# Peptides against a protein of PDB entry 2C5K, part 108

Target 1, 91 residues: chain A of PDB entry 2C5K
Amino acid sequence: EDPFQQVVKDTKEQLNRINNYITRHNTAGDDDQEEEIQDILKDVEETIVDLDRSIIVMKRDENEDVSGREAQVKNIKQQLDALKLRFDRRI

## One batch from the design tools (peptide; made by RFdiffusion4, then SolubleMPNN)

Design b2_p30_5_s4 (from b2_p30_5, 16 letters changed)
Fold by OpenDDE base, seed 5:
Structure b2_p30_5_s4 (fold): chain B 91 residues (1-91), chain A 30 residues (1-30)
Amino acid sequence: as target 1 above (91 residues)
Amino acid sequence: EDLKKNYEEYKKKLEELREETEKKEEELEE
C-alpha cells in the first residue's frame, strides 16, 4: 500500500481512538492523557498539510490518478473538526 | 490506554509520504 493511503488510515484510526476515549472520559481530567490528546490533534493538523501537498503535486502530472484522494482528506478534516468540538466542550 | 499505539510506524509512513512528494515535485521541475 502506498504511503498516502496508509497515512490516511493511520490518521483516521488515531482520531477514532481519541473519540472513543472521550466517550469513556466525558469529564476533562488533569492527567497525561489530556495533554497527549492535544499533541495528537496537532500532529493530525500537520499530517493534513502533508496530505494536501501530496495531492497538489501529484495533480501536476497527467499520468497520475488522484481520484478520491481529495474526498478522503476532506473526510479527515471533517472528522478532526467534529472531534475538536467534542474535546473542547468537555467539563 | 495507549493513545499513541503504533505511533512510530505512523511517523515512518508520514516521512515516506513527504519523501515521495518531494521526489515527484523534483521530477516535474526537470
Scores: peptide ipSAE 0.699, ipTM 0.936, DockQ to the pose 0.861
Fold by OpenDDE base, seed 2:
Order: C-alpha cells, then sequence, then structure tokens
Structure b2_p30_5_s4 (fold): chain B 91 residues (1-91), chain A 30 residues (1-30)
C-alpha cells in the first residue's frame, strides 16, 4: 500500500478510535485523555494539509492517477468536523 | 485506553508521504 492510502487509513482509524471513546465517555472528565484527543485532532488537521499537498503535486503529472483521492480527503475532513462538533458539545 | 495506538507507525508513513511529495515536486521542476 502506498503512503497516501496508508496515511488515509491511519487517520480514519484515529478518528474512529476517538469517536468510539467519546461515545463511551460522553461527559468530559479525564483531563489526560481530553488533552490527548485535542492533540490527535490537531495532528489530523496537519495530516489533511499534507494529503492535499500530495494531491496538488501529483495532479501536475498527467501520468499520475489521483482518482478518488480528493474524495477520500473530503471524507476525512467531514469525519473530522463531525468529531470536533461531538467533542466540543460534550458536557 | 491508548488513543495513540500505533502512532509512531502513522508518523513514519506520514513522513514517507511528505518525502514522496517533495521528490515528485522536484522531478516536475527539473
Amino acid sequence: as target 1 above (91 residues)
Amino acid sequence: EDLKKNYEEYKKKLEELREETEKKEEELEE
């Protein structure tokens, strides 16, 4: 598996892990875990920048196939936004 | 619960992505 697909997979797994944690911990109360979640979400934001950069560069070469990659990144962005909303709205 | 499970491996792949992107950009500019 190429680095792009592996990063996408890893990022989605991170978001899913946090989502599952929030589901089981719908009230904030574990300071260490809350900080770690914030750190991971920030890392995901940076990862999205790197994924988009990769797509932009690869699209400059007509021989490269980036089909579906933009949709994959869009999906990650949507997952991130939804997760941020859940995280921030917890009491 | 370890929310950063396999985080080092993730960081390695992210670096590989960055290096791949940089290399490709350099090739396109030559």
Scores: peptide ipSAE 0.699, ipTM 0.936, DockQ to the pose 0.838
Fold by OpenDDE base, seed 1:
Formats: structure tokens, C-alpha cells, sequence
Structure b2_p30_5_s4 (fold): chain B 91 residues (1-91), chain A 30 residues (1-30)
């Protein structure tokens, strides 16, 4: 069990779920789901901070290889930015 | 649709990550 990998997996699943929802709801709604999406996106931003902090700390240990983890976080950031763009551009 | 499916377990693992990071920081300072 690796908390880092589990958090990465959970975060990507959350973003995928929201992305699928936006695909089916391409216009901004007036329901609680819109606010919930905003809350989840903010939580993901905070999660990325925690993931980056974990990598920074591990990089202080020369015996740790974090190259794969850095790429994973970069991918999550790109996925988040793309999703935020889709979410904000809805009419 | 439940957009926060399995959210509690996610938050639990996030806290484990934070604790692991803190523990590693302490080890590196010794």
C-alpha cells in the first residue's frame, strides 16, 4: 500500500467522473451538482499541493526516485486545468 | 449522480500521505 499512488488514483477518478458529468451536462446548471463540482476541484488543487510537498520531501533523500511521481502530478495538473477550462466555458 | 463517491476513503488516504510526509521530514532532520 502506497498512500501517494492511492491518492493519485483517487484524484484521477474524481476528475474523470466530473469530466463525464460535464460531457452529459454541457450547459451550466442551477443544481447542487455545480457547487459540488467546484468544491471537488478546489479539493483537487489542495491535494496537488500535498502531492508536490510529498515529492519535495522525498527528493531530499538521495535513495528515492521521484521521476515517475513528478510525471504523475504533472499529468493530474494538466487534467485539472483542462477540466476547469471546460467547466468555466459552459453557458 | 454521486460525484463524491468514495470521498471518505480518499480523504483518509490523503491524511495518510500527509502523515507519511511529516514523518519523512522528521527522519531527514535527524
Amino acid sequence: as target 1 above (91 residues)
Amino acid sequence: EDLKKNYEEYKKKLEELREETEKKEEELEE
Scores: peptide ipSAE 0.696, ipTM 0.935, DockQ to the pose 0.871
Fold by OpenDDE base, seed 4:
Structure b2_p30_5_s4 (fold): chain B 91 residues (1-91), chain A 30 residues (1-30)
Amino acid sequence: as target 1 above (91 residues)
Amino acid sequence: EDLKKNYEEYKKKLEELREETEKKEEELEE
């Protein structure tokens, strides 16, 4: 219902899907899937920007409660960074 | 393997988030 929470959920599911794929494919070589992963990771980076902007805007209104959202985005950033590291280290 | 499963719904919700954010920002400036 809340677009912020749904986007968070969808983003984490995407990252988990890629993580599972990398686990099963520790050697890079499938160009189509590699490009697809790269595209998704870039989309996630943009999504994080959108999530952060949402938080920043909402925090300008003292009547809005964004408790927990900053932690959620931080968690996604950490998940993304870890996944990018795994992705890049594949030979 | 479909790595972009349910990607359209994701993009839709992302757009909704952007619209919500923009609307709120405009309201704060008025």
Scores: peptide ipSAE 0.697, ipTM 0.935, DockQ to the pose 0.824

Design b2_p30_6_s1 (from b2_p30_6, 17 letters changed)
Fold by OpenDDE base, seed 3:
Structure b2_p30_6_s1 (fold): chain B 91 residues (1-91), chain A 30 residues (1-30)
Amino acid sequence: as target 1 above (91 residues)
Amino acid sequence: MEEEERRKKEREERIREAYEKAVEENRKRK
């Protein structure tokens, strides 16, 4: 398996975990897992930066068509932004 | 912190390996 795709898959699983948590816990600060979810959000943000850097290097050094990978990262960014908004707006 | 840094390094290694595999696949096709 392509390690880039494995990282993307792992990141999507993290986003799914966050989504499930928000669905079950619509009140802020009422669960011991909230700190874990906050850490996962930050980890996904850092992962996106690393994925973007990887794409830049591949495009620059190998002149590879990275449009598909760029679209995948864009999708992850959109999902993260939506989840952060939902997480932060919990009462 | 230590476990988080370890996990980050492992992720960076996987991304680097993906780059190396892409380079090698491109070389094999040429």
Scores: peptide ipSAE 0.144, ipTM 0.641, DockQ to the pose 0.097
Fold by OpenDDE base, seed 5:
Structure b2_p30_6_s1 (fold): chain B 91 residues (1-91), chain A 30 residues (1-30)
Amino acid sequence: as target 1 above (91 residues)
Amino acid sequence: MEEEERRKKEREERIREAYEKAVEENRKRK
């Protein structure tokens, strides 16, 4: 498996962890794991930057492979944004 | 978790390095 797809896979696992945490912890600061979740959120943000850079390197011409990878990153961004909204709206 | 995160960061670093090299090469051509 190429490094791009492995990074995407790992990122989706991180997003899943965040989702599970938000579902179980609807109060901000209610446990000692919140800092870890915040760190994971930051890590995902940095990962998206790296994935975008990867696409830039590969984007020699518009082709199906590039479009597919762009769609994967877009999906990750959408999931992250949704989780950020849910995380920030906790009381 | 930690081992998985290390592998992820190593891959991300390789991606970043590839980007920086591509940018530098493009700058040299301009």
Scores: peptide ipSAE 0.099, ipTM 0.609, DockQ to the pose 0.079
Fold by OpenDDE base, seed 1:
Structure b2_p30_6_s1 (fold): chain B 91 residues (1-91), chain A 30 residues (1-30)
Amino acid sequence: as target 1 above (91 residues)
Amino acid sequence: MEEEERRKKEREERIREAYEKAVEENRKRK
């Protein structure tokens, strides 16, 4: 088991939940789940900070090749940014 | 709120475990 990959997997599941919500709810404040989605967005942001810190420490202290992990976090950031943009632009 | 804090703590623990695993794997290579 790779605990880093488990965190990445959980984060991708959260992003998928957000995407599904935005796809079905293009109007802001139209249901009781919006607050939950806002909380998930914030949790993903906090997760990215934690993942970045872990990569920095591994690279610094262990001289580990972190290129693969950096690419995964970059992908998560790109997905989050796109979802945040779509969420904020809802009517 | 308590469940969210528990979930965050569990995530932090998994990230710490990932670091410890990387340290151990790096030690085996040297």
Scores: peptide ipSAE 0.277, ipTM 0.779, DockQ to the pose 0.079
Fold by OpenDDE base, seed 2:
Structure b2_p30_6_s1 (fold): chain B 91 residues (1-91), chain A 30 residues (1-30)
Amino acid sequence: as target 1 above (91 residues)
Amino acid sequence: MEEEERRKKEREERIREAYEKAVEENRKRK
C-alpha cells in the first residue's frame, strides 16, 4: 500500500477511536482515558502538518497532481475540527 | 513522550517513502 495512504488510514482510525470515545463518554473527566484521547487529538494535528508538508514538496519539486491527496487531508481536517468541537462541548 | 516521538518519526518516514516512490514513478513516466 502507498505509505501516504497508510498514514491517512491510520489517521482515520485515530479519528474513529476519538469519535467512539465521545459517543460513550458525554461527560468530561469521567474516564481515565480522556487524557489519552487528548493526546491522540494532538497527534492527528501533527500528522496533518506532516501530510501538508509532503503535499507541498511533491507539488513543488515534481509538479505532481496532488488534488486527490489534498482532498483527503481536507477531509481529515474537517473530521478533526468536528470532533474537537464535540469533545470540548462535553460537560 | 519517547513513544510519541518514535511514532512521529515512523510516520515521517512513511510519508517520505511515499514521496520518494512518487518521484521515482514520475521519473519512469518521463
Scores: peptide ipSAE 0.117, ipTM 0.615, DockQ to the pose 0.078

Design b2_p30_6_s2 (from b2_p30_6, 12 letters changed)
Fold by OpenDDE base, seed 4:
Structure b2_p30_6_s2 (fold): chain B 91 residues (1-91), chain A 30 residues (1-30)
Amino acid sequence: as target 1 above (91 residues)
Amino acid sequence: EEEERRREEERRERIRKAYEEARRKREEEK
């Protein structure tokens, strides 16, 4: 399997986990899992940085068409931003 | 077929190394 796609897949699963949590826990401080969700959000942010940098390397060193990979990362960023907004706006 | 498989394995390894290098660089910047 393409290691890039594996990371994307894992990240999407993490985002899905966060989405499910927010849907069920619309109140801040609802349970002990909130800290875990915050950690996952941070991990996804860091993963996106790594994915972006990997794309730069692939584009530079391999001269590969990275448009598909860039679109995937863009989608992940959009999902993360939406989830962060929902998470932070919980009362 | 064996040569094509080898080329694909080498490509996957380059992608893995690129991601790992990016991760290492981010960690060094902390």
Scores: peptide ipSAE 0.214, ipTM 0.694, DockQ to the pose 0.745
Fold by OpenDDE base, seed 2:
Structure b2_p30_6_s2 (fold): chain B 91 residues (1-91), chain A 30 residues (1-30)
Amino acid sequence: as target 1 above (91 residues)
Amino acid sequence: EEEERRREEERRERIRKAYEEARRKREEEK
C-alpha cells in the first residue's frame, strides 16, 4: 500500500473518532475521554503538516501529479476545521 | 516483473521517508 494513503486512512479514522465523540458529548467536560480527543485533534493537525510537506517532496523529487493527494489533504483539513469548531462550541 | 516490483517498493520507501522526514523536521522546529 502507498504509505501516503495509509496515513490518510489513519487520519480519517481519527477524525471519525472525534466526530463520534462530539455527537455523543455535546457538553464540555462531561467525559474522561475529552483529553484524549484534544490530543487526537492536535495529532491530526500535526499529521496534516507532515502530509503537506511530503507532497512538496513528491512533487519536487518524484515529479508526480499530486493533485489527487492535495485534494485528499484539503478534505482532511476541512473536516478537521469543522470538528474543531463543533468541539469548541460545546457548552 | 521483478524490476517493476523493485521500482514500486523503492517508490513506497521514498514516500515513507519523505513523510518521516517531515515529521522529524516538525518536531525539531518546536
Scores: peptide ipSAE 0.209, ipTM 0.689, DockQ to the pose 0.705
Fold by OpenDDE base, seed 1:
Parts: sequence; C-alpha cells; structure tokens
Structure b2_p30_6_s2 (fold): chain B 91 residues (1-91), chain A 30 residues (1-30)
Amino acid sequence: as target 1 above (91 residues)
Amino acid sequence: EEEERRREEERRERIRKAYEEARRKREEEK
C-alpha cells in the first residue's frame, strides 16, 4: 500500500476513536481516558503537519499531481477541527 | 512484471522517505 494512504487511514481511525469517545463522554474529565484522548488529538495535529510537508516534497521530487492528496488532508483537517471544537466545549 | 513491481516498490519507498523527512523537519523545529 501507498505509505501516504496508510498514514491517512491510521489518522482516520484515530479520529473515529476520538469521535466515539466524545459521543460517550459529554462531560469533561469524567474518566481516566481523557488524557489519552488529548494526546491522540495532539498526535493527529502533528501528523497533519507531516502530511502537508510530505505533499510539498512529493510535488518537488516526484512531479505527480497531488491534488487528490491535498483534498484528503483537507478532509482530515476539517474532521479534526470539528472534533477539537466538540471536545473543548464539553461541560 | 518483476520490473513493474520493482518500480512500484521504489515509488512507495520514496513516499515513505518524504513523510519521514517531513516528520524529522518538524521535530528539528521544536
């Protein structure tokens, strides 16, 4: 498999994990997994930075059309932003 | 068939290295 697509897949699975957690835990700090979820959110943010930079390198070195990859990263960013907002607004 | 497989493996390796380079660059900026 394309390593880029593997990272995207893993990131989407992490986002799904976060979504499931938020759905089940609408109260902030109600269990001991809160810190783990915060760490996953941070890891996803860093992964997105790496994905964006990898696209720049691929454009430079591979001379491939990266528009599809850019769209995938944009989708992940939108999902992350929505989840961060939901996570931070929990009471 | 073997040559095509080799080219695809080399492409996958370049993509992996590009991601690893990006990760390293981010870590160096911290």
Scores: peptide ipSAE 0.210, ipTM 0.687, DockQ to the pose 0.717
Fold by OpenDDE base, seed 3:
Structure b2_p30_6_s2 (fold): chain B 91 residues (1-91), chain A 30 residues (1-30)
Amino acid sequence: as target 1 above (91 residues)
Amino acid sequence: EEEERRREEERRERIRKAYEEARRKREEEK
């Protein structure tokens, strides 16, 4: 499998995990998993940085069409931002 | 078939290296 797509897939699974947590835990500090979710959020954020930079490298070194990959990363960013807002606004 | 497989493996390796380079660069900037 394409390593880029594998990372994207893994990241989407992490986002799904976060989404499921927020859906079931609409109050801050209601269980022992909150710290884990915060760590996952940070990991996803860092992964997105790596994905973006990997696209730059691929465009530079391989001269490949990266538009599809850019769209995928943009989608992940949007999902992360939405989840961050939902997570931080829990009452 | 072998040539196609080799080309795909080389492509996967280039993508992996690009991601690893990006990760390294991020860590160096922390």
Scores: peptide ipSAE 0.213, ipTM 0.693, DockQ to the pose 0.727

Design b2_p30_6_s3 (from b2_p30_6, 13 letters changed)
Fold by OpenDDE base, seed 4:
Structure b2_p30_6_s3 (fold): chain B 91 residues (1-91), chain A 30 residues (1-30)
Amino acid sequence: as target 1 above (91 residues)
Amino acid sequence: DEERRREEEERREKIRRAYEEAREERRRER
């Protein structure tokens, strides 16, 4: 499999885990999994940074068409931002 | 086609290296 697509797939699974948690836990600090979710949010954020940098390298140094990859990362960023907002707005 | 397989493997390795480079750069900035 394409290593980029594997990372994207893993990231989407992490986002799904976060989404499922937020859906079931609308109160902040209601269980012992909240710290894990915070860690996953951070991991996804860092992964996006790495994905962006990898796209820059592929575009600049390998002269590859990255339009599809840029769209995938944009989608992940939008999902993360929405989940972060929902997570932070919990009472 | 063995040539096509080699080209696909080389492409995958380039993508992997690009991602690893990005990860190492982020690690150095911490």
Scores: peptide ipSAE 0.141, ipTM 0.628, DockQ to the pose 0.747
Fold by OpenDDE base, seed 2:
Order: C-alpha cells, then structure tokens, then sequence
Structure b2_p30_6_s3 (fold): chain B 91 residues (1-91), chain A 30 residues (1-30)
C-alpha cells in the first residue's frame, strides 16, 4: 500500500474516533478519556504537518502530480478544524 | 510484469522516504 495513503487512512480513523467521542461526551471533563482525545488531536496536527511536507518533497524532488494528495490533506485539515471547534465549545 | 512491480516499489519507497524525511525534520525543529 502507498505509505501516504496509509497515513491518511490512519488519520481519518483518528478523526472519526474524536468525532464519536464528542458526539457522546458534550460536557468537558466528564471522563478520563478526554486527555486521550486531546493527545489524538495533537497527533493529527503533527501528522498533517508531516503530510504537507511530504507533498512538498514529492512535488519538488520527484515532480509528481500531487493535486490529489493536496486535496486529501485539505480535507483532513477541514475535518480537524471542525472537530477542534466542537471540542472547544463543550462546557 | 517485473518492471511494473519494480517501478511501483520504487514509487512507494520514494513516498516513504519523503514522509520520513518530513517527520525527521519536524523532530529537529522541536
């Protein structure tokens, strides 16, 4: 499998986990899993940085068409931003 | 075809290296 696609898949799974948590836990600090979710959010942020950089390297050094990869990362960023907003708005 | 498999493996290796390089660079910046 394409390592880039594997990372994207794993990241989307992490985002799905966060989404499920927020849906079930609309009150901040209601359980001991909140710290785990915060850690996952950070991990996704870091992964996005790595994905973006990998795209830059592929575009520069390999001259490959990266438009599809850029769109995938953009989608992940949008999902992350939406989840962060929902997570932070919890009371 | 053996050639097609080699090309696909080389592509996967390039993607892997690019991602690993980006990850290492991020670690050095921290």
Amino acid sequence: as target 1 above (91 residues)
Amino acid sequence: DEERRREEEERREKIRRAYEEAREERRRER
Scores: peptide ipSAE 0.147, ipTM 0.633, DockQ to the pose 0.771
Fold by OpenDDE base, seed 5:
Structure b2_p30_6_s3 (fold): chain B 91 residues (1-91), chain A 30 residues (1-30)
Amino acid sequence: as target 1 above (91 residues)
Amino acid sequence: DEERRREEEERREKIRRAYEEAREERRRER
């Protein structure tokens, strides 16, 4: 399997976990898993940094077309931003 | 078929290396 796609897949699974938590927990601090969700959010942020840098390296060193990979990372960023907003707006 | 498999493996290794390099760079900046 493509290592880039594996990382993207794992990241999307993490985003789904966060989404499911927010859907079931509309009140801040009502569950012991809240800290875990905050940690997952940070892990996704760090993964996005690594993905962006990997794209830069591939473009520079391998001269590959990275437009498809850039679009995938952009999608992940948008999903993360939306989830952060929903998480922070919980009552 | 064998040449195509080798080219695909080389591409996977390049992607892996690029991701690992990015991860190491982030760790050094902390």
Scores: peptide ipSAE 0.150, ipTM 0.635, DockQ to the pose 0.765
Fold by OpenDDE base, seed 3:
Structure b2_p30_6_s3 (fold): chain B 91 residues (1-91), chain A 30 residues (1-30)
Amino acid sequence: as target 1 above (91 residues)
Amino acid sequence: DEERRREEEERREKIRRAYEEAREERRRER
């Protein structure tokens, strides 16, 4: 399997985990898993940075078409931003 | 064919290395 696609897949699973948590826990601090979810949010943020950098390297060093990968990362960023907003707005 | 398998493995290795390098760089910046 393409390692880039594997990372994307894993990131999507993390985003789903966050989404499920927010859906079940609309009040901040109501569950002992909140810290874990915060850690997952940070992991996804860091993964996006790594994915962007990997795209730059692939484009520069391998001269490959990266347009499809850029679109995938853009989608992940949008999903993360939406989840962060929902998570931060919890009372 | 063995040649096609080799080319696919080389491609996967390049992608893996690019991601790992990015991850290591981020770790050094922390």
Scores: peptide ipSAE 0.152, ipTM 0.633, DockQ to the pose 0.758

Design b2_p30_6_s4 (from b2_p30_6, 12 letters changed)
Fold by OpenDDE base, seed 5:
Structure b2_p30_6_s4 (fold): chain B 91 residues (1-91), chain A 30 residues (1-30)
Amino acid sequence: as target 1 above (91 residues)
Amino acid sequence: EEEEEEEEKKRKEKIEKAYKEAVEERRKEK
């Protein structure tokens, strides 16, 4: 497994963790892990920026086929957006 | 087999370099 795929895998695991937390905690501030989940959301967002930039570099400098990588990042972005929306709608 | 392993290693190193560069650039912008 290449480093890009490892990062994608780790990110998907983080998104799964967030999803599980939201399912169990539909009230904001009802658990001490609230801040941890917020930090994970931010970390995932920053990781996506890094993944996108790495794809740009691969296209420009290495002339690698990145179509599969672009699809993976798109999928992660869609999952993150959905989770952010659910997390913010908690009362 | 050895040639294929070396080519795969080189590919992984390029991907790792690209990712590390992206992380570093983000750090500089903050």
Scores: peptide ipSAE 0.122, ipTM 0.578, DockQ to the pose 0.763
Fold by OpenDDE base, seed 2:
Structure b2_p30_6_s4 (fold): chain B 91 residues (1-91), chain A 30 residues (1-30)
Amino acid sequence: as target 1 above (91 residues)
Amino acid sequence: EEEEEEEEKKRKEKIEKAYKEAVEERRKEK
């Protein structure tokens, strides 16, 4: 197993959960799960920090090609930013 | 085959170490 890829997979599943929630709940405060979604958003943000730092360590200490991992994290960041924007703009 | 398995094991250990260090650094900052 690759721990980095497992974390990426789990993060994408969390983002998918958030996306599904926003799609079905475009009004803020209409569901008891909103607090859970806010917690997941925060957790994903922190996970991305961990992924970025892991890439830095791998590049520094192991001199491995991290371009593929950087692209994966970039994609996750873009998805998170889009979801955060959609979540915050709900009326 | 043994050398390839050892190299893959070492790579996985390095990846795990890097991630664990990143998590620990964030934990210490909080």
Scores: peptide ipSAE 0.118, ipTM 0.573, DockQ to the pose 0.826
Fold by OpenDDE base, seed 1:
Structure b2_p30_6_s4 (fold): chain B 91 residues (1-91), chain A 30 residues (1-30)
Amino acid sequence: as target 1 above (91 residues)
Amino acid sequence: EEEEEEEEKKRKEKIEKAYKEAVEERRKEK
């Protein structure tokens, strides 16, 4: 597994954890882990920026076909956006 | 086979470098 795929895998695991948390804690402020989840959301967002930039570097310096990686990052972005929306809409 | 393994290793190192550079650039922008 290449480093990019390892990061993608770790990110998906984090998103899964967030999803499970939201499902079990659909009310804001009802758990002491909420701050940790907020931190994870931020970390995932920053990781996505890093993944995007790595793709740019690979395109520029290696002339590698990155279409597959772009699709993976797009999928992660969609998942993150959905989770952010669900997390923020909790009452 | 050894040559293919070395090429794969080099590719992984380039990917790792690209990711590390991306992280560093983000850190600089903070």
Scores: peptide ipSAE 0.115, ipTM 0.571, DockQ to the pose 0.785
Fold by OpenDDE base, seed 3:
Structure b2_p30_6_s4 (fold): chain B 91 residues (1-91), chain A 30 residues (1-30)
Amino acid sequence: as target 1 above (91 residues)
Amino acid sequence: EEEEEEEEKKRKEKIEKAYKEAVEERRKEK
C-alpha cells in the first residue's frame, strides 16, 4: 500500500471514532473526552490539507493521474463536514 | 516483472515525498 492510501485509511478510522462518539454523546460537555474529539477533528482537517497538497505536487511535479485520489479526498471532506455539523449542533 | 516492481516502488517514493513536502510547508506557515 502506498503512503497516500495509508493516510486515507488512518483518516477514515479517525472519522469512524468521531462518529461513534457523537452517536453516544448527543449532549455537549457531558464527558471528559470531548476535548480529545475536538483535537481529532482538527487533526483530520490538517491531514486533508496535507492530502490535497500532495495531490497538487503529484500533478505538478510527477504528472500522475490523480483523479482517483481526488475522489477519495472529496469523500473524506464530505464525511468530516457532516461530522463537524453533527458535533457542533449537539445540545 | 522486475521493471514494473521498480516503477511501482518509485511511484510510492514520489507519493511519500509529496506528502512530506505538504506537511513541511504547512509547518512553516504556522
Scores: peptide ipSAE 0.119, ipTM 0.575, DockQ to the pose 0.801

Design b2_p30_7_s1 (from b2_p30_7, 18 letters changed)
Fold by OpenDDE base, seed 5:
Structure b2_p30_7_s1 (fold): chain B 91 residues (1-91), chain A 30 residues (1-30)
Amino acid sequence: as target 1 above (91 residues)
Amino acid sequence: FLEELREQQKKLRERRKKLIEETERKEKEL
């Protein structure tokens, strides 16, 4: 598996784990746990920047089709945004 | 939960590094 697909897979896995945590913890939990989750969400945002950069470089080669990769990154961004909304709106 | 999350984040950081290296390699080849 190429590095791009592996990063996509691992990113989605982390977001799913955090989403499951939010489901089990409808209210804000321990401050230390909440802070660590927030740090990981920030790391995911930076990971998305690296995924986008990869696509930008690949688009310079006319022989490469990046449409599938662009859709994957778009999906991850949507998943992250939805998760952040759920995380922040907990009372 | 947190220990597993930390372990997976460590793996993700390592794979992110590989992605960056691949991107830089491809950029040099163009």
Scores: peptide ipSAE 0.720, ipTM 0.946, DockQ to the pose 0.833
Fold by OpenDDE base, seed 3:
Structure b2_p30_7_s1 (fold): chain B 91 residues (1-91), chain A 30 residues (1-30)
Amino acid sequence: as target 1 above (91 residues)
Amino acid sequence: FLEELREQQKKLRERRKKLIEETERKEKEL
């Protein structure tokens, strides 16, 4: 598989799992689970940086079309932002 | 849940590493 597509898929899957967790745990806790989820969200932010860098490098090759990849990363950024808002605003 | 989440994150980190390595390889080819 294409490493880019695999990372996109796995990132979205992790965000979906965390979103489901938030649905089940609508109240913020001060436990190891909350801390570990926060760490994963931070790791996803860094993953997006790596995805963007990959696109930037590919855009230097005139034979590569990255329009689809840019849209995928944009979608992940939106998903992450919505999830962070939902995660942080829990009481 | 946490154990599965950790295992999936481990896989994601490994795939992220492959992405970075591929990006660096592509960058050297250009």
Scores: peptide ipSAE 0.720, ipTM 0.945, DockQ to the pose 0.832
Fold by OpenDDE base, seed 1:
Structure b2_p30_7_s1 (fold): chain B 91 residues (1-91), chain A 30 residues (1-30)
Amino acid sequence: as target 1 above (91 residues)
Amino acid sequence: FLEELREQQKKLRERRKKLIEETERKEKEL
């Protein structure tokens, strides 16, 4: 199993779960739940750093094509940014 | 919801660790 693809999959799954929560909770809910979601979003930001680092290292190998991986990380960043915007704009 | 979120995050952290280890291995081989 490719650790990169597994991390991408798990990250997207978490972002989807949180996005579904935001959809059902358009107002700031219980402070403990909100704080825990914030912690997960921070973990996702750190995960993106690790994904980017893995791509940087892979790019040093001339036999590896990273274009697909770069596109996947770009998509995750966009998904995270959109989710953060929705999360922060709630009343 | 939170329990499932926590369990999924635990799995993600473990897989993130594997990613870091593989990255370090690859970097060492280059």
Scores: peptide ipSAE 0.720, ipTM 0.946, DockQ to the pose 0.803
Fold by OpenDDE base, seed 4:
Structure b2_p30_7_s1 (fold): chain B 91 residues (1-91), chain A 30 residues (1-30)
Amino acid sequence: as target 1 above (91 residues)
Amino acid sequence: FLEELREQQKKLRERRKKLIEETERKEKEL
């Protein structure tokens, strides 16, 4: 499996783990855990930049098929945005 | 929870590094 697909998979898994945490913790409580989650969400934002850059570079080569990759990144962005809303709206 | 999260993040960072390296290599070839 290529690095792009591995990063996509691992990113989605990480977001799912955090989403499960939010489901179990509807109120912000443990500040240390909340801070670490926030740091990981920032890392995910940077990861998305790297994924986008990868697509941009690969699209310059007509012999490379990037079909589906843009949709995958869009899906991750949507998942991240939804998760951030849930994370921030907790009382 | 945090232990699993940290281990997953370590794995993600390692794969992210490979992605960046591959991207940079490809960019030099084009």
Scores: peptide ipSAE 0.720, ipTM 0.946, DockQ to the pose 0.806

